Peptides against a protein of PDB entry 5TUV. Designs and how they scored, part 145

Target 1, 107 residues: chain A of PDB entry 5TUV
Amino acid sequence: KEVIDRLRYLKAEIEDLELKERELDQQKLWLQQSIKNVMDDSINNRFSYVTHEDICNCFNGDTLLAIQAPSGTQLEVPIPEMGQNGQKKYQINLKSHSGPIHVLLIN
Target 2, 107 residues: chain B of PDB entry 5TUV
Amino acid sequence: AQECQNLEVERQRRLERIKQKQSQLQELILQQIAFKNLVQRNRHAEQQASRPPPPNSVIHLPFIIVNTSKKTVIDCSISNDKFEYLFNFDNTFEIHDDIEVLKRMGM

## One batch from the design tools (peptide; made by RFdiffusion4, then SolubleMPNN)

Design b2_p23_3_s1 (from b2_p23_3, 11 letters changed)
Fold by OpenDDE base, seed 2:
Structure b2_p23_3_s1 (fold): chain B 107 residues (1-107), chain C 107 residues (1-107), chain A 23 residues (1-23)
Amino acid sequence: as target 1 above (107 residues)
Amino acid sequence: as target 2 above (107 residues)
Amino acid sequence: QLAYSFTLDLTELHPSFKAVDLP
């Protein structure tokens, strides 16, 4: 029956797609490892920074905070809720596990 | 049949995921290139200046940028070891990844 | 409970977060 044939076709295609997805997942892992290796290189790490000017050129008109933190630092933003003073609370929580966090006011 | 329809949905779902993963891989590749370009830029600049930049004049990767109105009042609570930060804003803010910054820089 | 969260990782892409996106 046509329906049966369609089902078989779809199942076969889905298997191919599963393979493709797994391939992409592996490629991502390899690429991520490559990036880590590049960034962990002593020379590259030494020069892995941006300037205040760089940041200012990317953003305009507002207050900019640059938060430098070690890799693995956890960032959380809770859903804004009404505070005791009747104002919504906008918060950022940061927790580092490997080193201190450094904050720079850009403008 | 219902099963055929279900598989069609599954097929489409997988196709979309694959598309997204392909896009993400491309972005990661571009990120790696941008990072290398950044390193080259900074290395060349320091060679010409014959000195590294002052420690507080640059933002080392990884980092994030928080953007908020100049009228926004920002309060920050810091742990003694500077491993934990709590930012309180009286208004909305935006968070930008360092990867996005590199993109905006044209690296 | 969280509107936004991630771990700083140079190997992962994170979309920009805007408070205006919150309900």
Scores: peptide ipSAE 0.455, ipTM 0.892, DockQ to the pose 0.732
Fold by OpenDDE base, seed 5:
Structure b2_p23_3_s1 (fold): chain B 107 residues (1-107), chain C 107 residues (1-107), chain A 23 residues (1-23)
Amino acid sequence: as target 1 above (107 residues)
Amino acid sequence: as target 2 above (107 residues)
Amino acid sequence: QLAYSFTLDLTELHPSFKAVDLP
């Protein structure tokens, strides 16, 4: 009897949680659209940048690559494999579909 | 019963996902605020300087930052259209997105 | 296969990738 009641309770709660999750998913979509709209605004787009100084202030003592790429660009890091000389290969693969990628070397 | 246990596990799983989604929403909101602050900063700075920054002195969004040791050797292969990049590192590296950079900047 | 991957999107959050994340 208690088991049956517990089952009903759990099922009802899970149903409520499903509704909540869907609500959050929808809110995310709306927010994402809002962000896109803000980013696509001509004025905002014009000033959507950071400086070399900004980047340098965020990181200490490293070589920095700033990679500007269009939205939708795919970034992949394969599992490091041993090279012919026994050295691990650390790689980054970038693939854009809508425009060129630009790279700046900082530091 | 076993069914109760299964549902309890599912319930907990959903609760965790909901929590994560709530956190992600909050972070996206903060991102939007940070972006707006960035735009305002840049607008003000350019007004004060009475000129835009040189094209190669800034990094336009969206971007990523790759940081590695000063000793790391970096090789890059680029496609003709600059749509594909292959970076090779002889050592480990870190990848940071623009959102994280804005956070570090205090935007 | 891949140690790390994502699609650049200003509307998506991506955690930083660190060397410790490598297998």
Scores: peptide ipSAE 0.508, ipTM 0.898, DockQ to the pose 0.695
Fold by OpenDDE base, seed 3:
Structure b2_p23_3_s1 (fold): chain B 107 residues (1-107), chain C 107 residues (1-107), chain A 23 residues (1-23)
Amino acid sequence: as target 1 above (107 residues)
Amino acid sequence: as target 2 above (107 residues)
Amino acid sequence: QLAYSFTLDLTELHPSFKAVDLP
């Protein structure tokens, strides 16, 4: 029947899409490894920085905090809750496992 | 008919995931290019200056940028070893990763 | 509950977070 043929067609197409998705996943993994290799290179690592001017050029009119932390540092923002004065609490929690965190006030 | 509908939904789901993964892969490629451009820029700048920048004048990767109003009151609690940070804001804020900053810099 | 969380990783993309988007 036509329905049976349609089912067969859809199943075959889904199988092809599964293959495409797996290919993309593999490409991502290879690219991620490439990025790691580039970042870990001694010369690249030495020059992997931005300046205060760079940051100021990206943002205008606000207070800017630059937080430098080791890879693997966990960042968490809880859902804002009401505080003592009826004010919502906006928070950022940072936890590093491999080194100290450094914070710079840009402006 | 119902089975066909289920497979068509699954097909569409996979197509959307593939589209998203393709976009993410492209962004990662651009990230790698941007990083290489950043390194090249910094190497050239240090060559022209004949010295590295002052240690506290640059922000090393990886980092994040927190953007908030100049009127926002920010409190920070830091552990003794500087491995844990708690930021309290009396107003909303934005978080941007280093990848986005490189994009905004035009790298 | 957390409104936003991630681990700093140069190999992962993270969308910008805006606290104003929170309920």
Scores: peptide ipSAE 0.513, ipTM 0.898, DockQ to the pose 0.746
Fold by OpenDDE base, seed 1:
Order: sequence, then C-alpha cells, then structure tokens
Structure b2_p23_3_s1 (fold): chain B 107 residues (1-107), chain C 107 residues (1-107), chain A 23 residues (1-23)
Amino acid sequence: as target 1 above (107 residues)
Amino acid sequence: as target 2 above (107 residues)
Amino acid sequence: QLAYSFTLDLTELHPSFKAVDLP
C-alpha cells in the first residue's frame, strides 16, 4: 500500500539524517579542538587581543565595559526583581575558577 | 495516516537541526579565520611599533562587552581574589561576546 | 532564576543579550 511504502521511505530517510547529524556533531568537536589548539599556541595567545579603538569602532554612543576573564568563567544575569526601593535590579554575576577577572572602561 | 504524519514531522525536525548545525560549523570556521587575522594584525603592528602595547590599553581574549546608556549608574563589587564580580545597573544593558566583536571588526 | 547565562568559551557561539530578552 502507498502508506506502507511512504512509511518505509520516511524511516529510511530518517536513518540517513541521523547519520548526517552525527557526522556534523563529530565535525563540530574536531573544529572546537582545532580552535583550542590554535588559541593555546604561545604565539597566537600572545597576540590574542583587541584595542580600545577596535571596541569603539564596533559600538557608539554608549558606556562600554570590557570584561576579560579566563575561559570557563560563568556569567549570570538574574531575572530583574524589585529592590527595597521598588526599583528593578539589573545585575551581572561573574564567577571565575581559574584566574582573576579584569574590567576596563572603554568610553 | 497519523504515523506517516508523525514521521514527516520528525523528518522536518531533523532537517532543521541539521541546517542549524551546518550554520554553526560555518560560523566557527569563520571565527577561527577571524582569530588568525587578528593575531597577524597585532603581530605586524607590534613589529612596526617595536614594542608591545601597554597592558591596560588592550583587552585579551576571551572577553565580553557590556553596553549600557551613558546615564546608567554602574556599581561593582569585587571579591578579594578578583574571581567574583557583581555588577549592579540602575537600567538595562546589553552583553556581546568576543566572537561578535571580531565579526564587527571585519576580521 | 536566570534571565541569561553562559560560560566564556571561544569554541561556543552565544547570542547577544539585550533588554528585550528579559521576561
């Protein structure tokens, strides 16, 4: 029956798609490892920075904070809640586990 | 049949996930290229200047950018070891990662 | 409860956070 044939076709296609998805997952892992290797290279690491000018060219008209922190640093923004003054609290929490955090005011 | 429809929905779901993963891979590749270009730029610039930039004049990767209004009051609490930061804002803000910055820089 | 969170990692892509992202 046509329905049975369609079901078989769809099941076969889904299997192929599963294989493709696993392939992409593997490729991502390899690429991520490649990026880590490139960034961990001593020469690359030495020159892995942007300037104040770079940041200013990307953003205009606002106060800009640059926060440099070690890889693995956790950033959290709680849902704004009413404070004791009846004002919403807007917060950023940063937690590093491997080194100090450095903050720069750009403009 | 209902079963056929269910499989077609699953098929479409997988196709969309695959598309998203392909896009993510492309973005990671571009990010790696951008990083290499950044390193080359900085290396060349330091060679011409015959010195490294001052420590507080650059932002080392990884980093984030916090963007807020010029009118926003920002308070910061820092732990003794500088591993924990709490930022308080009296208004809304935006957060951008370093990957986005590199894109905006045209790397 | 968190409105936004991520771990600094150059191997992962993260969307920008904006005020409109808040519930």
Scores: peptide ipSAE 0.473, ipTM 0.895, DockQ to the pose 0.672

Design b2_p23_3_s2 (from b2_p23_3, 12 letters changed)
Fold by OpenDDE base, seed 3:
Structure b2_p23_3_s2 (fold): chain B 107 residues (1-107), chain C 107 residues (1-107), chain A 23 residues (1-23)
Amino acid sequence: as target 1 above (107 residues)
Amino acid sequence: as target 2 above (107 residues)
Amino acid sequence: QIAYSFTMDLTELHPSFKAEDLP
């Protein structure tokens, strides 16, 4: 009886947790839509940028590339493989579907 | 019983997922706030300067920052339409999204 | 063969990536 009661209790709790998780998923979707709406606003879009100084203040001592691309651009990093000189090849692949990609060297 | 133990494991797994989703939701909220602060900053700055910044002096969202050693050799292959980019590095690199940059900026 | 990937948008969180962490 103790085991049966424990099982019943656990099943009920899991059901409650499932409801909570679905609630959080719904909240995330609503928030994501809100973010899209805010960013797609003409005024917000006009002012949605950072400066070279902003980037330099966030990083130091390295070569910094800023890559601006349209929303929806896909980024991929393959597993490094050995190159011709026995060096590992570190790569970044970018593919845009809606517009050109722009790259800036910050420092 | 084994069934009871299985449900305990499932319960714990769901609790951890809920915790993660709550954290992610909070981060998205902070991201939205940071974006709004960025927009306000830029609007104010342009009002004070009475002009927009030069086109090539700013990085528009969405963007990523790639940082690597000053000694790293970077090669870039670009498609004719600039929709596809292939970066080759002879050493390791780091990728940071625009959300992280806004965090580092204190937005 | 892909170690890291994402779509550039502001609706998903992407942790920083370090190539040195790859095999």
Scores: peptide ipSAE 0.546, ipTM 0.905, DockQ to the pose 0.770; fails the geometry check
Fold by OpenDDE base, seed 4:
Structure b2_p23_3_s2 (fold): chain B 107 residues (1-107), chain C 107 residues (1-107), chain A 23 residues (1-23)
Amino acid sequence: as target 1 above (107 residues)
Amino acid sequence: as target 2 above (107 residues)
Amino acid sequence: QIAYSFTMDLTELHPSFKAEDLP
């Protein structure tokens, strides 16, 4: 009856949605590859930077660290734990596999 | 029927995933546009200055910005090859991606 | 034990992280 018709409709729609989702997945992959290509371009790479002024204009009132690292660098923030002095530990761990990490103090 | 209800749930789940993927795709597109605008800006700026910026005055992509209070004590341990960094903070901090910086810059 | 992590890669978007949001 109506339930049967609804089931048929839903199954057909779900099939269409599956196709759409796969299409979007593929588009993302293509876009990611495009981004890599753009970033790897010699001219783009040469000019792929921001200035201290840029950062200062985006943030104010606090200490700002700029950490530049090679693509693929792993960043981890562990759950804060109590230190030996009873103070919570706030940490950032960085691990690069392809080059050195560079840190700049902005302000 | 239970089957109909299950399919409705599945349909809604897929619709939501598609919506999220569409949004993510749009953000990636905007990121690429912002990057191209950054490159164009920097090229123009260097042409006007007739020289590249000083090496330590710019932050090359990819990078992150760590924002913390002026009162925060930061300790940094660095490996010999500078491939590993451990930052210790005595207070909370914020991490911002380079993409967010580009957004804040209006790129 | 890791509260927040990502690989620095320009092909992915990462939301801002606030340590204060951690328990």
Scores: peptide ipSAE 0.538, ipTM 0.904, DockQ to the pose 0.772
Fold by OpenDDE base, seed 2:
Parts: sequence; C-alpha cells; structure tokens
Structure b2_p23_3_s2 (fold): chain B 107 residues (1-107), chain C 107 residues (1-107), chain A 23 residues (1-23)
Amino acid sequence: as target 1 above (107 residues)
Amino acid sequence: as target 2 above (107 residues)
Amino acid sequence: QIAYSFTMDLTELHPSFKAEDLP
C-alpha cells in the first residue's frame, strides 16, 4: 500500500537525519575543543582583550558595564519579582570558581 | 494515516534542528576567526606602541556587556573574595556576550 | 526562578538578553 511505502520511506529518511544530527553534534564538540585550545594558548590569551573604544563603538546612549570574569563563571538572571517598594527587582547573579570578577564602567 | 503524518512532522522537526545546528556551527567558526583576528590586531598594536596597554584600559575575555538607562540605579554586592557578584537594577537592562561584541566590531 | 543563565566562555552563542522581555 502507498501508506506503507510512505512509512518506510519516512523512517529511512529520519534515520539518515538522525545520523546527520549526530554528526553535527560531534562537529560542534570538536570545534568547541578547538576554541578552548586556541584561547588557552599563552600568546592568544595574552592578547584576548578589547578596548573601551571597541565597546563604545558597539554601543551608545546608555550606561555600559563591562564585567570581566574567569572562564566558567556562571551568570544568572532570576525572574523579576516585586520589591518591597512596589517596583520590580532586576538582578544579575555572577559566580566565579577560579578567580575574581572585575567590573568596569565604560560610560 | 496518522502514523504517516506523525513521521512527517518528526521529519520536519529534525530538518529544522539540523538547519539550526548548521547555522550555529557556522557562527562558531566565524567567531573563532574573529578571535584570531582580534589577537592579531592587538599584537600589532602593542608592537607599534612598544608597550602593553594599561591594565585597566582593556577588557579581557571572557566578558559581558550590560547596558541600561543612564537613569538606572545600580547596586552591587560583592563577596569578600570577589568571586560572587549580585547586581541590582531599579530598571530593565540588556546583556550582551563577548561573542556578540566581536561580531559588532567586525573582526 | 531563573529566567536567563549561561556559563561565560567562547564556546556557546548566547542571544542578547533584554530584561524588558520578561514577565
């Protein structure tokens, strides 16, 4: 029956797509490892920075905070809740495990 | 048949995921290139200046940029070891990661 | 409770976050 044939076709295609997806997942993992290796290189690490000018050229009009933290630092933003004064609380939580966090006011 | 329709939906779902993963992979590749370009730029700049930049004049990766209104009141609580930060804002803010900054810089 | 989170590194893309988009 046509339906049976269609089912077989779809199942075979899905199997191929599963393989492709796994391939992409593996490629991503390899790339991520490559990026880590590049960043951990002493020379690259030494020069892995941007300037205040770089940031100002990317953003304008508002207060800009640059938060520098060690790799692996966890960032969290909780769902805003109403404060005691009736205003919403907007928060950023940062947790580093390997070193201090540095904050720079850009403008 | 219903099963055929279900598989067609699944097929389409997987195709979309694959497309997204391909796009993300490409973006990561571009970011790796951007990072290398950044390093090269900074190396050249320091060679020309014959000195490294002042410690507080640059922002080392990884970092994030937080932008908010100039009227926003920002409070920051810091742990003794500076490993934990809590930022409180009385208004909305935006967060941008370093990857986005590199992209905006045109690296 | 957490609306937005990630680990700081260069191995993952994180879309820009706007607090105003939160409920």
Scores: peptide ipSAE 0.540, ipTM 0.902, DockQ to the pose 0.753
Fold by OpenDDE base, seed 1:
Structure b2_p23_3_s2 (fold): chain B 107 residues (1-107), chain C 107 residues (1-107), chain A 23 residues (1-23)
Amino acid sequence: as target 1 above (107 residues)
Amino acid sequence: as target 2 above (107 residues)
Amino acid sequence: QIAYSFTMDLTELHPSFKAEDLP
């Protein structure tokens, strides 16, 4: 009957979609590795920077901090908690494992 | 049948995930291109200037940009672990990653 | 408790974060 045929069709299509999704997952992993390789190249790494002017052209009017850290540095923002004075604490935590963190005030 | 409906829902779920993954892959490819363009720009600029930029005038990747009000008080402290940094803000802030900056730069 | 986190690299997309969106 129609229901049986529909079930067979849907199962076959889902199987094909599963294969496609796994293919995309592998492609992402490949691309991520490619990006790492490109960035780790000595020449590319030497020139992998932006200027103060670049940043200023991207943002207007506010205080801008540029925080540079080694690849793999973990960034965390905790849920704001009340301080002793009743003020919410807005925080950024950075944990590096391989090198120093550099901070620049842009404007 | 209920089984048909369940499979149709699953089919649609997988189609949406595939669409999202395809979009993410495309964005990563564009980001890689943007990075290569950045490298080329900087190489050319240094050739024209016949010198590298001063060390503290550039921000090396990876980095983040923190944007906050001019009125925001920012405090930075280094923990006992010399690779751990804590930033405190008395008001809200925005975080932008280097990928977004490259986009805004038109790379 | 952590509201927002990521590892700094160019292998993942990170949408812009606004602290004001947090409770």
Scores: peptide ipSAE 0.540, ipTM 0.904, DockQ to the pose 0.754

Design b2_p23_3_s3 (from b2_p23_3, 12 letters changed)
Fold by OpenDDE base, seed 3:
Structure b2_p23_3_s3 (fold): chain B 107 residues (1-107), chain C 107 residues (1-107), chain A 23 residues (1-23)
Amino acid sequence: as target 1 above (107 residues)
Amino acid sequence: as target 2 above (107 residues)
Amino acid sequence: QIAYSFTLDLTELHPSFKAVDLP
């Protein structure tokens, strides 16, 4: 039957797509490892920084906070809730497990 | 017919995931290139200046940028060991990671 | 409840967050 043939075709195609997806997943893992290796290189790590000017050139007219934290630091933003004066509370929670967090006011 | 429809939906789902993963992989590749360009820029700049930049004038990776209005009141609570931070804003804000900053810098 | 969260990781991409997008 035509339906049976269509089912067989679709199943075969899905199997091929599964293989493609797994290939992409593997490529991502290898690339992530490559990035880690590049970032952990002593010379690269020494020069892995941006300047205040760099940040100011990316943003205009606002207050900018630069938060430097160790890899693995957890950032959370809770759903805004009403405060004491009926004002919504906007919050950022940061928690590091491996070192101190450093905050710079850019402008 | 219903089984065919179910498989066609699954096929489309997988195609979309593959498309997304391909895009993410490309972005990671660009990130790695941008980082290498950043390192090269900084190495060259320090060579020209014959000295490293002042410690508090640069922002080391990884970092995030918080952008908010200049009128926004910001309060910050910090733990003694500087491992935990709580930011309170009286208005909305934006968060940008270092990868996006490198993109905006044209790296 | 948490509206937005991530772990700082140079190997992971994170979309920009705007608080205005929150309900």
Scores: peptide ipSAE 0.497, ipTM 0.898, DockQ to the pose 0.737
Fold by OpenDDE base, seed 5:
Structure b2_p23_3_s3 (fold): chain B 107 residues (1-107), chain C 107 residues (1-107), chain A 23 residues (1-23)
Amino acid sequence: as target 1 above (107 residues)
Amino acid sequence: as target 2 above (107 residues)
Amino acid sequence: QIAYSFTLDLTELHPSFKAVDLP
């Protein structure tokens, strides 16, 4: 009897949680659209940048690559493999579909 | 019963996902605020300077930052259209997105 | 096989990738 009641309770709660999750998913979509709209605004787009100084202030003592790429660009890091000389190969693969990628070397 | 246990596990799984989604929404909101602050900063700065920054002195969003040791050797292969990049590092590296950079900047 | 990947999107959050994250 208690088991049956517990089952009913759990099923009802899970149903409520499903509704909540769907609500959050929808809210995320709306927020994402809002962000896109803000980013696509001509004025905002014009001033959507950071400086070399900004980047340098965020990181200490490293060589920095700033990679500007269009939205939708795919980034992949394969599992490091041993090279012919026994050295691990650390790689980054970038693939854009809508525009060129630009790279700036900082530091 | 086993069914109760299964549902309890599912319930907990959903609760965790909901919590994560709530956190993600909050972070996206903060991102939007940070972006707006960045735009305002840049607008003000350019007004004070009475000129835009040089094209190669800034990094336009979206971007990523790759940081590695000063000793790291970096090789890059680029496609003709600059849509595809292959970076090779002889040592480890870190990747940071623009959102994280804005956070570090205090935006 | 891919150790780490994402698609650049200003509307998506991506955690930083560190060398320690590599298998």
Scores: peptide ipSAE 0.498, ipTM 0.898, DockQ to the pose 0.689
Fold by OpenDDE base, seed 1:
Structure b2_p23_3_s3 (fold): chain B 107 residues (1-107), chain C 107 residues (1-107), chain A 23 residues (1-23)
Amino acid sequence: as target 1 above (107 residues)
Amino acid sequence: as target 2 above (107 residues)
Amino acid sequence: QIAYSFTLDLTELHPSFKAVDLP
């Protein structure tokens, strides 16, 4: 029956798609490892920075904070809650586990 | 049949995930290229200047950028070891990662 | 409760956070 044939076709296609998705997952892992290797290279690491000018060219008209932190640093923004003054609290929490955090005011 | 429809929905779901993963891979590749270009730029610049930039004049990767209004009051609490930061804002803000910055820089 | 979070990692893509992203 046509329905049975369609079901078989769809099942076969889904199986192929599963293989493709696993392939992409593997490729991502390899690429991520490649990026880590490139960034961990001593020469690359030495020159892995941007300037104040670079940041200013990307953003205009606002106060800009640059926060440099070790890889693995966790950033969290709580849901704004009412403070004691009845004002919403907007917060950023940063937690590093491997080194100090450095903050720069750009403009 | 209902079963056929269910499989078609699953098929479409997988196709969309695959598309998203392909896009993510492309972005990571571009990011790696951008990083290499950044390193080359900085290396060349330091060679011409015959010195490294001052420590507080650059932002080392990885980093984030916080963007807020010029009118926003920002308070910061820092742990003794500088591993933990709490930022308080009296207004809304935006957060951008270093990957986005490199893209905006045209690397 | 956390509205937005991520771990600093150049191997992962993160969308920009905006005020409109808050619930």
Scores: peptide ipSAE 0.490, ipTM 0.898, DockQ to the pose 0.671
Fold by OpenDDE base, seed 2:
Structure b2_p23_3_s3 (fold): chain B 107 residues (1-107), chain C 107 residues (1-107), chain A 23 residues (1-23)
Amino acid sequence: as target 1 above (107 residues)
Amino acid sequence: as target 2 above (107 residues)
Amino acid sequence: QIAYSFTLDLTELHPSFKAVDLP
């Protein structure tokens, strides 16, 4: 029956797609490892920075905070809720596990 | 048949995931290239200047950028070891990661 | 509850976050 044939076809295609997805997942892992290796290189790490000018050129008109933190630092933004003063609370929570966090006011 | 329809949905779902993963891989590749370009730029600049930049004049990766209005009042609570930060804003803000910054820089 | 969260990781892409996107 046509329906049965269609089902078989779809199942076969889905299997191929599963394989493709797994391949992409593996490629991502390899690429991520490559990036880590490049960034962990002593020379590359030494020069892995941007300037205040770089940041200012990317953004305009507002206050800019640059937050430098170690890899693995957790960032959380809670759902804004009404505070006791009747104002919504906008918050950022940061927690580092491996080193201090450094904050720079750009403008 | 219902099963056929279900598999069609599953097929489409997987196709979309694959597309997204392909895009993400491309972005990671571009990120790696951008990072290498950044390193080269900074290395060349320091060679010409014959000195590294002042420690507080640059933002080392990884970092994030918080963008908010100049009228926004920002309060920051910091732990003694500087491992935990709590930012309070009286208005909305935006968060951008370092990858986006590198993209905006044209690296 | 947390509206937005991530771990700083140079190997992961994170979308830009705007507080205005929150309900």
Scores: peptide ipSAE 0.474, ipTM 0.894, DockQ to the pose 0.741

